Peptides against a protein of PDB entry 3V4L. Designs and how they scored, part 67

Target 1, 386 residues: chain A of PDB entry 3V4L
Amino acid sequence: GQPLAKDKVALLIGNMSYWEHPKLKAPLVDVYELTNLLRQLDFKVVSLLDLTEYEMCNAVDEFLLLLDKGVYGLLYYAGHGYENFGNSFMVPVDAPNPYRSENCLCVQNILKLMQEKETGLNVFLLDMCRKRNDYDDTIPILDALKVTANIVFGYATCQGAEAFEIQHSGLANGIFMKFLKDRLLEDKKITVLLDEVAEDMGKCHLTKGRQALEIRSSLSEKRALTDPVQGAPCSAEALVRNLQWAKAHELPESMCLKFQCGVHIQLGFAAEFSNVMIIYTSIVHKPPEIIMCDAYVTDFPLDLDIDPKHANKGTPEETGSYLVSKDLPKHCLYTRLSSLQKLKEHLIFTVCLSYQYSGLEDTVEEKQEVNVGKPLIAKLDMHRGL

## One batch from the design tools (peptide; aimed at target 1 D127 A163 I166)

Design b2_p23_6_s1 (made by RFdiffusion4, then SolubleMPNN; from b2_p23_6, 7 letters changed)
Fold by OpenDDE base, seed 1:
Structure b2_p23_6_s1 (fold): chain B 386 residues (1-386), chain A 23 residues (1-23)
Amino acid sequence: as target 1 above (386 residues)
Amino acid sequence: KADVPVAGVITDEEIAEIKKELE
């Protein structure tokens, strides 16, 4: 019969905004596009940008809690990385320069933990460099992996090589995602799909002799990312997994704020990623005696590290939101919250209405505090280890 | 700065050079 997945869960991490290393661009687009494709494949996707070591560990731990017997697990990583002695290391955004294994997440350790969950399929898509780090002299003593015939690695590059992004002025995919996205929805065994991606990438003159896809697998069964999810959650664990995923993707409800001057503000929320939310404000009613009015959001929790210079923009793009801008309402002020994983408490902020009456020179301000609870990934309490 | 492994970048200049070599 056709293989069935008990469920399908993906963790996508894109690290770009490194503190001590070159900034990347491709992970933004790659994580977003892969998220949309995996959602079409009925994956429960957690998509996270710009994680610290601690945040990456917690994201992996939460991902492992979603894994169970017969579940398909997919880990995608785009960012800096290295490979020492066949061990792949994902580099967090807070990694020192030079970084070492103690500052990084070992993919083979994650694989070991995934094997303990008796998963139906383990897929790793690693869009990172595989060069040796000569500053890391540690040989991880990895325990012997269990003999499971359900592992697939897709490496964006071969051992000892770099993975590349294209430095356009605009948004562009990394080379791996550029070819992967065109085939990802195909009903093929995942190793066959990746082999076709490797052939397509091998025709690319830009990366010829610089980057080649490597596939490592023990996959003995015909498993595909298109494999249907087994029907309604029949176990308590499957219900918990569905609820946990739903919580991590629950947006605040849109609300209408009424100010004393008679101005009405619509406050809305959109998810760009599991840890990235756009807040938008619009004037939905204005008394005729008010000639100008703007609704600003301010007084965010300090943990979110929001620069006021990037808040309350006339376009989503001016906030750094280039991907969801088409789905957002027009004629708003936009604010991008890019670090929701740092939120320990409820998201409380102020909506400040600045307005001017006809024939008065002075601007008047009214303020309302808004509590939207824990949005998106902030519901998972990723901070429970501090 | 230590030469740690980092992602490679293909520049617009490099793309333009490769295109010229293919013409």
Scores: peptide ipSAE 0.294, ipTM 0.805, DockQ to the pose 0.910
OpenDDE base, seeds 2, 3, 4, 5: peptide ipSAE 0.278, 0.282, 0.269, 0.294; ipTM 0.796, 0.796, 0.789, 0.808

Design b2_p23_6_s2 (made by RFdiffusion4, then SolubleMPNN; from b2_p23_6, 6 letters changed)
Fold by OpenDDE base, seed 5:
Structure b2_p23_6_s2 (fold): chain B 386 residues (1-386), chain A 23 residues (1-23)
Amino acid sequence: as target 1 above (386 residues)
Amino acid sequence: KADVPVPGVITDEEIEEIKKELE
């Protein structure tokens, strides 16, 4: 029969805003596009941008908790990376310069842990450099991998080569994602799909002699990303997994705030990524006696490191949100929360209404505190242990 | 800063040069 997945789970990490290394741009679009495609494939997708070492470790641990016997696990990474002795290292945003294996996540260690879960399929899509890091002389003593015959690596580049991003009109895409997205929905064995992506990339003049897709696989079965999920979750663990994932993707409900002056504000929420949320405010009712009014969000938790200069923008794009702007209501003030993984407590903030009455020179302010609980990834408490 | 492996960037200028080589 057609192989069935017990469930499908993906962790996508895009690191761009490095502290000590060159900033990247491609991971933003690549993680977003891949998230949308994997959701169409019935994957439970956690999408995370700009993770520290600690946050990456916790994201991987939470991903591994979602894995079980016969589950399809997919890990995508876009960012800085290196390969020493056939071991792939993902570089966190807080990695020192130079970085070493002790500052990085080893993909083969993650694979070992996935094999312990008896997964049905393990897919790694690594959009990073595979050059040797000469500043890391450590030979990782990896435990012997099990022979599970269910492993697929798609490396965006060959061993010892660079992965490239194409910067065009201020946006960038990874070359690998550019070709992967066109085929990802095809009902083909994942190794056949990746081979077709490799052929498409090989025809591109931009990559000729610079980057080539490498496929490394032990996959003996005809498994595809299109393989249907088995019906109703038969185990308590599967139900818990589904509930945990659903909670980690639950947005706060839109709110209608009523101020004493009679102004009504709509407060809304949109997810860009699992750790990135847009807050938007709009004036839905204004008494005629009020000539001007603006509704600002302020007093965010300190853990989110929200610069007020980047809050309350007239467009989503001014917040750095280019991807979801089409789906957002127009004529709002927009604030982008890009680090929800840092949120230790409930998201409590203030909506400040500044307004002026007809015939009064002075502006009046009214404030209302809003508690929206733990939005999105903040429900997983990825900061557990800080 | 140490010279660590970093992703390559293909610039708009390089894309235009490649387009001209293909014309």
Scores: peptide ipSAE 0.128, ipTM 0.683, DockQ to the pose 0.857
OpenDDE base, seeds 1, 2, 3, 4: peptide ipSAE 0.117, 0.092, 0.052, 0.074; ipTM 0.689, 0.676, 0.642, 0.654

Design b2_p23_6_s3 (made by RFdiffusion4, then SolubleMPNN; from b2_p23_6, 8 letters changed)
Fold by OpenDDE base, seed 1:
Structure b2_p23_6_s3 (fold): chain B 386 residues (1-386), chain A 23 residues (1-23)
Amino acid sequence: as target 1 above (386 residues)
Amino acid sequence: KADVPVPGIITDEEVEKIKKELA
């Protein structure tokens, strides 16, 4: 019969905003495009940008809690990385310079933990450099992997090589994602799909002799990312996975705020990623005596590290949101919350209405506090270990 | 500064060259 997945779960991590290392750009678009494709494939996708070591560990732990017998697990990583002795290391944004294995996540350790879950398929898509780190002499003593015939690695580059970004018009794509996205929806064995992606990359003159896809697989079964999810969640664990995923993707409801001056504001929320939310405000009603009015958001929790210079922008793009801007309402003020994983408490912030009456020189302000609970990934309480 | 392995950047000029080769 056609292979069935008990469920399909993906963790996508894109690290760009490194503290001590060169900033990247491709992970933004690559994680977004891959998220949309995997959602079309009925994956439960958690998409996270710019994680610290601790946040990456917690994201992996939460991902492993979603894995169970016969579940398809996909881990995608785009960011800095290295490979020592056949072990792949994902570099967190807070990694020191130079970084070592103790500052990084070992993919083969994650694989071991995924094998313990008796998963139906384990897919790793690693869009990172695979050069040796000569500052790390640590040979990780990996315990012997279980002999499972369900592992697939797609490395964006060959061993000892770099991955490349294509930067154009302020957006960048990874070369790997550029070719992967064209085939990812094909009903093919995942190793065959990746081999076709490798051929497409090999035909590209830019990548020829610079970057080549490497496939490592033990996959003995004809499993595809298109394999249907087994019907209604029959197990308590499957229900928990569905609830946990839904909880991690629950947006706050849109609010209509009414100010004493008679101005009405629509406050809305949009998810860019599981840890990135856009807040938008719009004036939906103003009295005719009010000539000008703007609705600003302020007083965010300090844990979110919101720079006021990037808040309350006239366009989503001015916040750094280039991907979801088409789906957002026009004529708002936009604020991008890019670090929702850092939120320990409820998201409480102030909506400040600044307005002017006809014939008065002075600007008047009214404020309302808004509590939207824990949006998106903040509901997972990833910080419970500190 | 340690030369950490960084992704190579393909320039806009190289991208335009691909677009012409893929067209």
Scores: peptide ipSAE 0.137, ipTM 0.698, DockQ to the pose 0.576
OpenDDE base, seeds 2, 3, 4, 5: peptide ipSAE 0.121, 0.085, 0.098, 0.123; ipTM 0.689, 0.678, 0.673, 0.684

Design b2_p23_6_s4 (made by RFdiffusion4, then SolubleMPNN; from b2_p23_6, 6 letters changed)
Fold by OpenDDE base, seed 3:
Structure b2_p23_6_s4 (fold): chain B 386 residues (1-386), chain A 23 residues (1-23)
Amino acid sequence: as target 1 above (386 residues)
Amino acid sequence: KADVPVPGVITDEEIAEIEKELE
């Protein structure tokens, strides 16, 4: 019979805004495109951008809590990385220069922990460099992995090589994601699908002699990313898993704010990633005596590092939100919250209405405080260990 | 600054050079 997944869970991490290393661009689009594809495949997807070492560890721990017997686990990483002695290291955004294994997440350690969960399938898609880091002489003594015959690695590049991104028109894609996205929805054994992606990438003149996909697999069964999820969650563990995932994806409800002047504001929320949210404001009712009226968001929690100069933009694109701009309402003011993982408390902010009456030169301001609770990933309290 | 392994960037100039080599 066709294999069944007990559930399907994916963690996608894209690191681009490095503190001490060259900034990347491809992880933004690659994580977004892969998130949308995996959601079409009925994966529970957590998508995170620009994580510190601590935040990456917590994201992996929360991902491992979603794994259980017969669950399909997929980890995708796009960012800086290296490979020493056959161990792959993902580099956090706060990693020092030079970075070492002590500052990085070892993929093989994550695999060991996934094997302890008795998962049905373990897929790693690693869109990072596989060059040796000569500043890290650490030989990880990894315990022997269990023989589970359910592991697939897709490395965006071969051992000792670089991964590449194509920067065009202000957006960038990783070469691996460019080819992976065209095949990912195919009902094929995951190793066959990745082999077709490797062939497609091998025909590309941009990558020829620079980057080649490596597939490493122990997968003995005909498992596909298209494999259906087993029906109703029959276990308490399955219910807990579903609730935990749902918490990480709960947006605040849209609010209608009423000001004393009779102006009504619609406040709305959209998820770009599990840790990135767009806030938008629109004037839904204005008294005729009010000639000018704008609704600004301000007074955000300090933990979010929001520069007011980048808030309240007339377009989503001016916030750096190029991906979800088509799904957003038009004629709003837009603010992008890109670090929701840093939120320790409830998201409390002020909506400031600035307006002018006909025949008065002075601007009037009214303010309302809004508490939207913990949006998206902020519900997981990724900072509980600080 | 230490030379750590970093992803390569294919620039628009490099793309245009490769495209010219293919013509």
Scores: peptide ipSAE 0.146, ipTM 0.734, DockQ to the pose 0.898
OpenDDE base, seeds 1, 2, 4, 5: peptide ipSAE 0.142, 0.122, 0.144, 0.137; ipTM 0.730, 0.717, 0.731, 0.725

Design b2_p23_7 (made by RFdiffusion4)
Pose (drawn by RFdiffusion4):
Structure b2_p23_7 (pose): chain A 386 residues (1-386), chain P 23 residues (1-23)
Amino acid sequence: as target 1 above (386 residues)
Amino acid sequence: STKLVSRASYSATTSFDPEPSFI
């Protein structure tokens, strides 16, 4: 009568800043939006931006680790894609020009690994182009799929076609997400809902005849993204899964820093994506003997490759964050730490204090080191092992 | 400015007719 989910887990990857290929803009916004919608449907969501081939493989491994018998698994990719010989490929940021299947992730490979885990539902939302990569000589000769009647595909466009994004100077949106976001929360069967999305997508003027939604499904059960999760977890296997999930969305505690000169610096942290964290520095207290002072953040782990133009900015928007000043506490210096999947080490940076005493010209520098451990996805140790 | 932009890469620009796949 009523289909049930042991758990609902989602992996969303959004690639924008390609090294050898045109950079995209809507993936950040679309990924942010799909996480919020999927969380309202009670999903364990992993949100990641600008992953290399190696990094993308690890995200799949962490996602597979969160899937067991009866778990609804969902994969959303927004970025560059090509389709050769019946296989869909997601292109990582580190991809060379020209690129091949070896440089890319085959979705069919990911699907087989999910079937090996006995998942109740396999939903794939591929918000990518589907043309030939004429340079690809290799045909993967992949093994046949087990007939499981739970595979669902939401291709943003058809084979040989393109998926489009509107790059309006401001926010920038994807076409698949414009029509998906208004309908995703419905209690319809996943295949029915995706078809109703395909109808509204045909009413699109910007993309008519160039992009159409393609649905491929084997699903023989009235399963939906709104189906309920098996109430009390109470199983030992169910507990290990909730810990593994909480292990990735840990944020450092908002600490207060005391300086030898009697100045207090409040240090705040904000989550944007599992891969993205925002630090803010607020000068909370200073003694009367000091009037002039500015707190600045430096000496980040070189693995993160933090550009100076994204750090120590008056507002979060100036760092490139999707989060806005109404979401983040007012008046601090905001700094954006994207690329946490690059952190093998522990997070250590210096909160540097440049200040001046009453009646003196000289400028005094007081540097204090801060170790915040492995924030968010860095805690998963994706680089672990030999 | 406002632009409609494809998510096609430099290497994957060739269109083709639909073909069979695993599903």

Design b2_p23_7_s1 (made by RFdiffusion4, then SolubleMPNN; from b2_p23_7, 10 letters changed)
Fold by OpenDDE base, seed 2:
Structure b2_p23_7_s1 (fold): chain B 386 residues (1-386), chain A 23 residues (1-23)
Amino acid sequence: as target 1 above (386 residues)
Amino acid sequence: MTELVSTASLSAQTSYEPRPGFL
């Protein structure tokens, strides 16, 4: 019969806003597009941008809690990375220059922990450079891997080689995701699918002799990303997993705020990623005596590091939200919260209404405090333990 | 021309002038 997944869980990490390293662009688009494709494949997807070492460790720990016997686990990483002695290291955004193994996450250590969960399939998609780090002389003492015959690595590039982004005037994929996205929905064994992606990349004149996909697999069974999830979660563990994932993806409910002047504001929320949310405000009712009226959000928790200069924009794109702008209502003010993993408390902020009456020169302000609890990934408290 | 930009971080580290060795 067709293999069945007990469940399907993916962790996608895109690091681009490095502190001490060159900034990247492709991980934004790559994580977003891969998230949408994996959701169409019935994956529970956690998508995270710009994680510190500590935040990456916690994201991996939370991902491992979603894994169990017969679950399909997929880890995607786009960012800086290196490979020493056949071990792949993912570089956090706060990594020093130079970085070492002590500042980075070893993918083979994550694989070891996934094997302890008795997963049905382990897929690693590593969209990073595989150059040796000459500043890291550490030989990793890795525990012996179990023989599970269910492991697939898709490396965006060859051992010792670089991965590339497409420099375009707009948003563009990395080279790996550009070809992967066209095949990902195909009902094929994952190693066959990746081999077709490797062929497509090899036919491209841009990438020929610069970047080639490497596939490493022990996969003995015909398993595909299209494999159906076993029916309704009958186990306590499956219910817990579904609840944990649902908590990490719960948006605040849209609110209608009423001000004393008779203005009504719609306050809405949209997820761009598991740790990135757009807040939008729109005026839905205005008394005729009010000639000008604007609704601003302010007084955010300090942990979110929100620059007021980037808040309350007339377009999603002005906030840095280029991917979800088509799905947002028009004629709002938009604010992007890009670091929800840092939120220790409830998301409390102020909605400030600024307005003017006909025939009065003075601007009037009214304020309402809003508490939306812990949105999205902030429910996992990924900062717990510092 | 579509330009490819490397995602390699370590290539920027080779431009460090060797600090004069502790002799």
Scores: peptide ipSAE 0.273, ipTM 0.633, DockQ to the pose 0.190
OpenDDE base, seeds 1, 3, 4, 5: peptide ipSAE 0.250, 0.245, 0.273, 0.262; ipTM 0.624, 0.624, 0.629, 0.617

Design b2_p23_7_s2 (made by RFdiffusion4, then SolubleMPNN; from b2_p23_7, 10 letters changed)
Fold by OpenDDE base, seed 5:
Structure b2_p23_7_s2 (fold): chain B 386 residues (1-386), chain A 23 residues (1-23)
Amino acid sequence: as target 1 above (386 residues)
Amino acid sequence: MTELVSTAAPSATTSYAPEPGYL
């Protein structure tokens, strides 16, 4: 029979906005497209952009809590990285220059912890450079990995080689995701699927002799990303996993705010990523005596580091949201919250209505405070040390 | 013109260290 997954869980990390290193572009599109594909494959996906070391550690720890016997685990990383002595290191956005192993996440340490969970399949997709870091002479004493036949690594490039982005005037994938996305939904053994992706990369004139996919696998079974999830969660652990995942994906409900002047505002929420939410406001009713009327969101928690100059935009694209703009309501003001993992408390903010009456020159303001609780990833309290 | 840009950080050098042999 076709193998069954007990469940399917994916953590996708895209680091782009490095503090001390060159900024990347592809991880935005790559994480978004991979998220949508893995959701079609019935994966529970947590998608995170621009994580610090601490935030990456907590994201991995929360991901490991979702893993259990027979669960399929997928870790995708797109960003800066290096490989020393066969150990792969993912570089957080706050990593110093130069960075060392103590500033980075070792993939083989994550693999060790995944092996303890007796997972049905472990897939690592590492969309990063594999060059040696000569500033890090640390040989990690990794404990011996368990002999398991359920591990697959897809490295975007060969050992000691570079991974590349496509430089275009618009949004573009990284090289690996460009080819992976075209095959990811195929009902094939994951190693066969990755071999076909490697062949597609090898045929492309852009990538030929510049970047090649490397596959490392112990996978002895015919496991595919298309393998169906076993029916209703029968275990307490599966219920906990489903509840934990649901918390990380819960959007605030849309609200209708009524002001004393008789103006009604619709307040809505959309997820771009697990840590990125768009707030949108629209005037849904205006009394005829009010000639001008604008609704702004303001007074956000300081932990979110929201620049007011980037809030309340007439288009999603002006906020830096290019991916979900088609799915958003039109004729709103838009605000993008890109760092929900930093939110310590409830998301409380002010909706400010500015308006003018016919025949009065003075602007009138009314304000309402809105508490939407902890949206999306903020429910996992990733800012708290375990 | 489609250009490929390396995702390498400055801390990662181009030194092809020979494969440490699989122990």
Scores: peptide ipSAE 0.199, ipTM 0.591, DockQ to the pose 0.623
OpenDDE base, seeds 1, 2, 3, 4: peptide ipSAE 0.181, 0.158, 0.160, 0.177; ipTM 0.604, 0.604, 0.602, 0.612

Design b2_p23_7_s3 (made by RFdiffusion4, then SolubleMPNN; from b2_p23_7, 9 letters changed)
Fold by OpenDDE base, seed 2:
Structure b2_p23_7_s3 (fold): chain B 386 residues (1-386), chain A 23 residues (1-23)
Amino acid sequence: as target 1 above (386 residues)
Amino acid sequence: MTKLVSTASLSAQTSYEPRPGFL
């Protein structure tokens, strides 16, 4: 019969806003597009941008809690990375220059932990450079891997080679995702699908002799990303997994705020990623005696590091939200919260209404405090332990 | 101009200008 997944879970990490390293662009688009494709494949997807070492460790720990016997696990990483002695290291955004193995996450250590969960399939998609780090002389003592015959690595490039992104005037994929996205929905064994992606990449004159996909697999069974999830969660563990994922993806409910002047504001929320949320405000009712009226959000928790200069924009794109702008209502003010993993408390902020009456020169302000609890990934408390 | 830019960190990043029409 067709293999069945007990469940399907993906962790996608895109690191681009490095502190001590060159900034990347492709991980934004690559994580977003891959998230949408994996959701169409009935994956529970956690998508995270710009994680510190500590935040990456916690994201992996939370991902491992979603894994169990017969679950399909997929880890995607786009960012800086290196490979020493056949071990792949993902570089956090706070990594020093130069970084070492002690500042980075070893993918083979994550694989070891995934094998302890008795997963049905382990897929690693590593969209990073595989050059040796000559500043890291550490020989990793890895525990012996179990023989599970269910492991697939898709490396965006060859051993010792670079991975590339396309830089132009707009948004573009990395080279790996450019080809992967066109095949990902195909009902094929994952190794066959990746081999077709390798052929498509190999035909591209842009990447010929510069980047080639490498596939490493022990996969003995015909398993595909299209494999159906087993029916309704009958186990307590499956219910817990579904609840944990649902908590990490719960948006605040849209609110209608009423001010004393008779102005009504719609306050709405949209997820761009599991740790990135757009807040938008719109005036839905205005008394005729009010000639000018604007609704601003302010007084965010300090842990979110919100620059007021980047808040309350007339377009989603002015906030840095280029991907979800088509799905947002028009004629709002937009604010992007890009670091929800840092939120220790409830998301409490102020909605400030600024308005003017006909025939009065003075601007009037009214304020309402809003508590929306812990949105999205902030429910996992990824800061617990510092 | 469109560029192919390496995601390398610790080494000098290689960048290539693609020939017109391959993007």
Scores: peptide ipSAE 0.366, ipTM 0.806, DockQ to the pose 0.215
OpenDDE base, seeds 1, 3, 4, 5: peptide ipSAE 0.365, 0.366, 0.358, 0.365; ipTM 0.801, 0.800, 0.801, 0.802

Design b2_p23_7_s4 (made by RFdiffusion4, then SolubleMPNN; from b2_p23_7, 8 letters changed)
Fold by OpenDDE base, seed 5:
Structure b2_p23_7_s4 (fold): chain B 386 residues (1-386), chain A 23 residues (1-23)
Amino acid sequence: as target 1 above (386 residues)
Amino acid sequence: MTELVSTASPSATTSYEPEPGFL
């Protein structure tokens, strides 16, 4: 029979906005496109951009809580990275220059923890540089990995080589994701799929002699990303996993705010990523005596570090939201919350209505406070220290 | 201008002209 997954869970991390390192661009598009493909494959996907070391550790811990016996686990990382002594290190956005193993997440440590869960498949897709870091002399004493036949690594590049992205005037994928996305939905053993991606990448003139996909696998079974999720009955652990995932993906309900002047505002919410939400406002009713009115969102929690200059834009693109713009309602004001992982409390903010009556020169303001609870990833309370 | 940018730190950039339909 076709293999069955007990469940399918993916963590996708895209680091771009480094503090002390060159900024990247491709991880935005790569994480977004991969999220949509893995959702079509019935994966529970957590997608996160621009994580600190602490936030990456917590994201991995929450991902490991979703893993269990016979679950398929996929970790994708796009960002800066290095490889020392066969250990792969993912670089957080807050990593110092130079970074060391103590500032980074070791993929082999994550693999060890995944092996403890008795997962049905472990896939690592590492879209990062594999060049040695000469500033890190630490030999990680990794505990011996369990002998398992269900591990697959897809490295975007060879040992000691660099991975590349294409920077153009528009949005573009990294080289690995450009070829991976075309095959990811194919009903093939994951190693066969990655071999075909390697052959497609090997035809690319840009990467010849610079970047080549490396596959490392112990996978002795025919496992595919297309393998169906096992239906009911759900175990108690499957119910807990489904509830935990659902919490990380719950958007606030759209609200209709009514002001004393008789203006009605629609307040709506959209997810770009698990830690990135767009708030949008629109005027849905205006009394005829009001000639002009605008609805602004303000007074956000300080933990979100929202610059008011980047809030309340006339287009999603002016907020830096290029990917979900087509799915958003038109003729709104848009605000992008890009760091929901930093939210410790409920998302409380003010909707400010500024308006003018016919024949009055003075603008009038009305305000309403809105509490939307903890949206998306903020429900996981990633700030609760271990 | 189109650039191939290394995800290494420090990054290396190489300018190129992509073939039509490669982007």
Scores: peptide ipSAE 0.344, ipTM 0.795, DockQ to the pose 0.208
OpenDDE base, seeds 1, 2, 3, 4: peptide ipSAE 0.298, 0.327, 0.332, 0.292; ipTM 0.761, 0.811, 0.782, 0.768

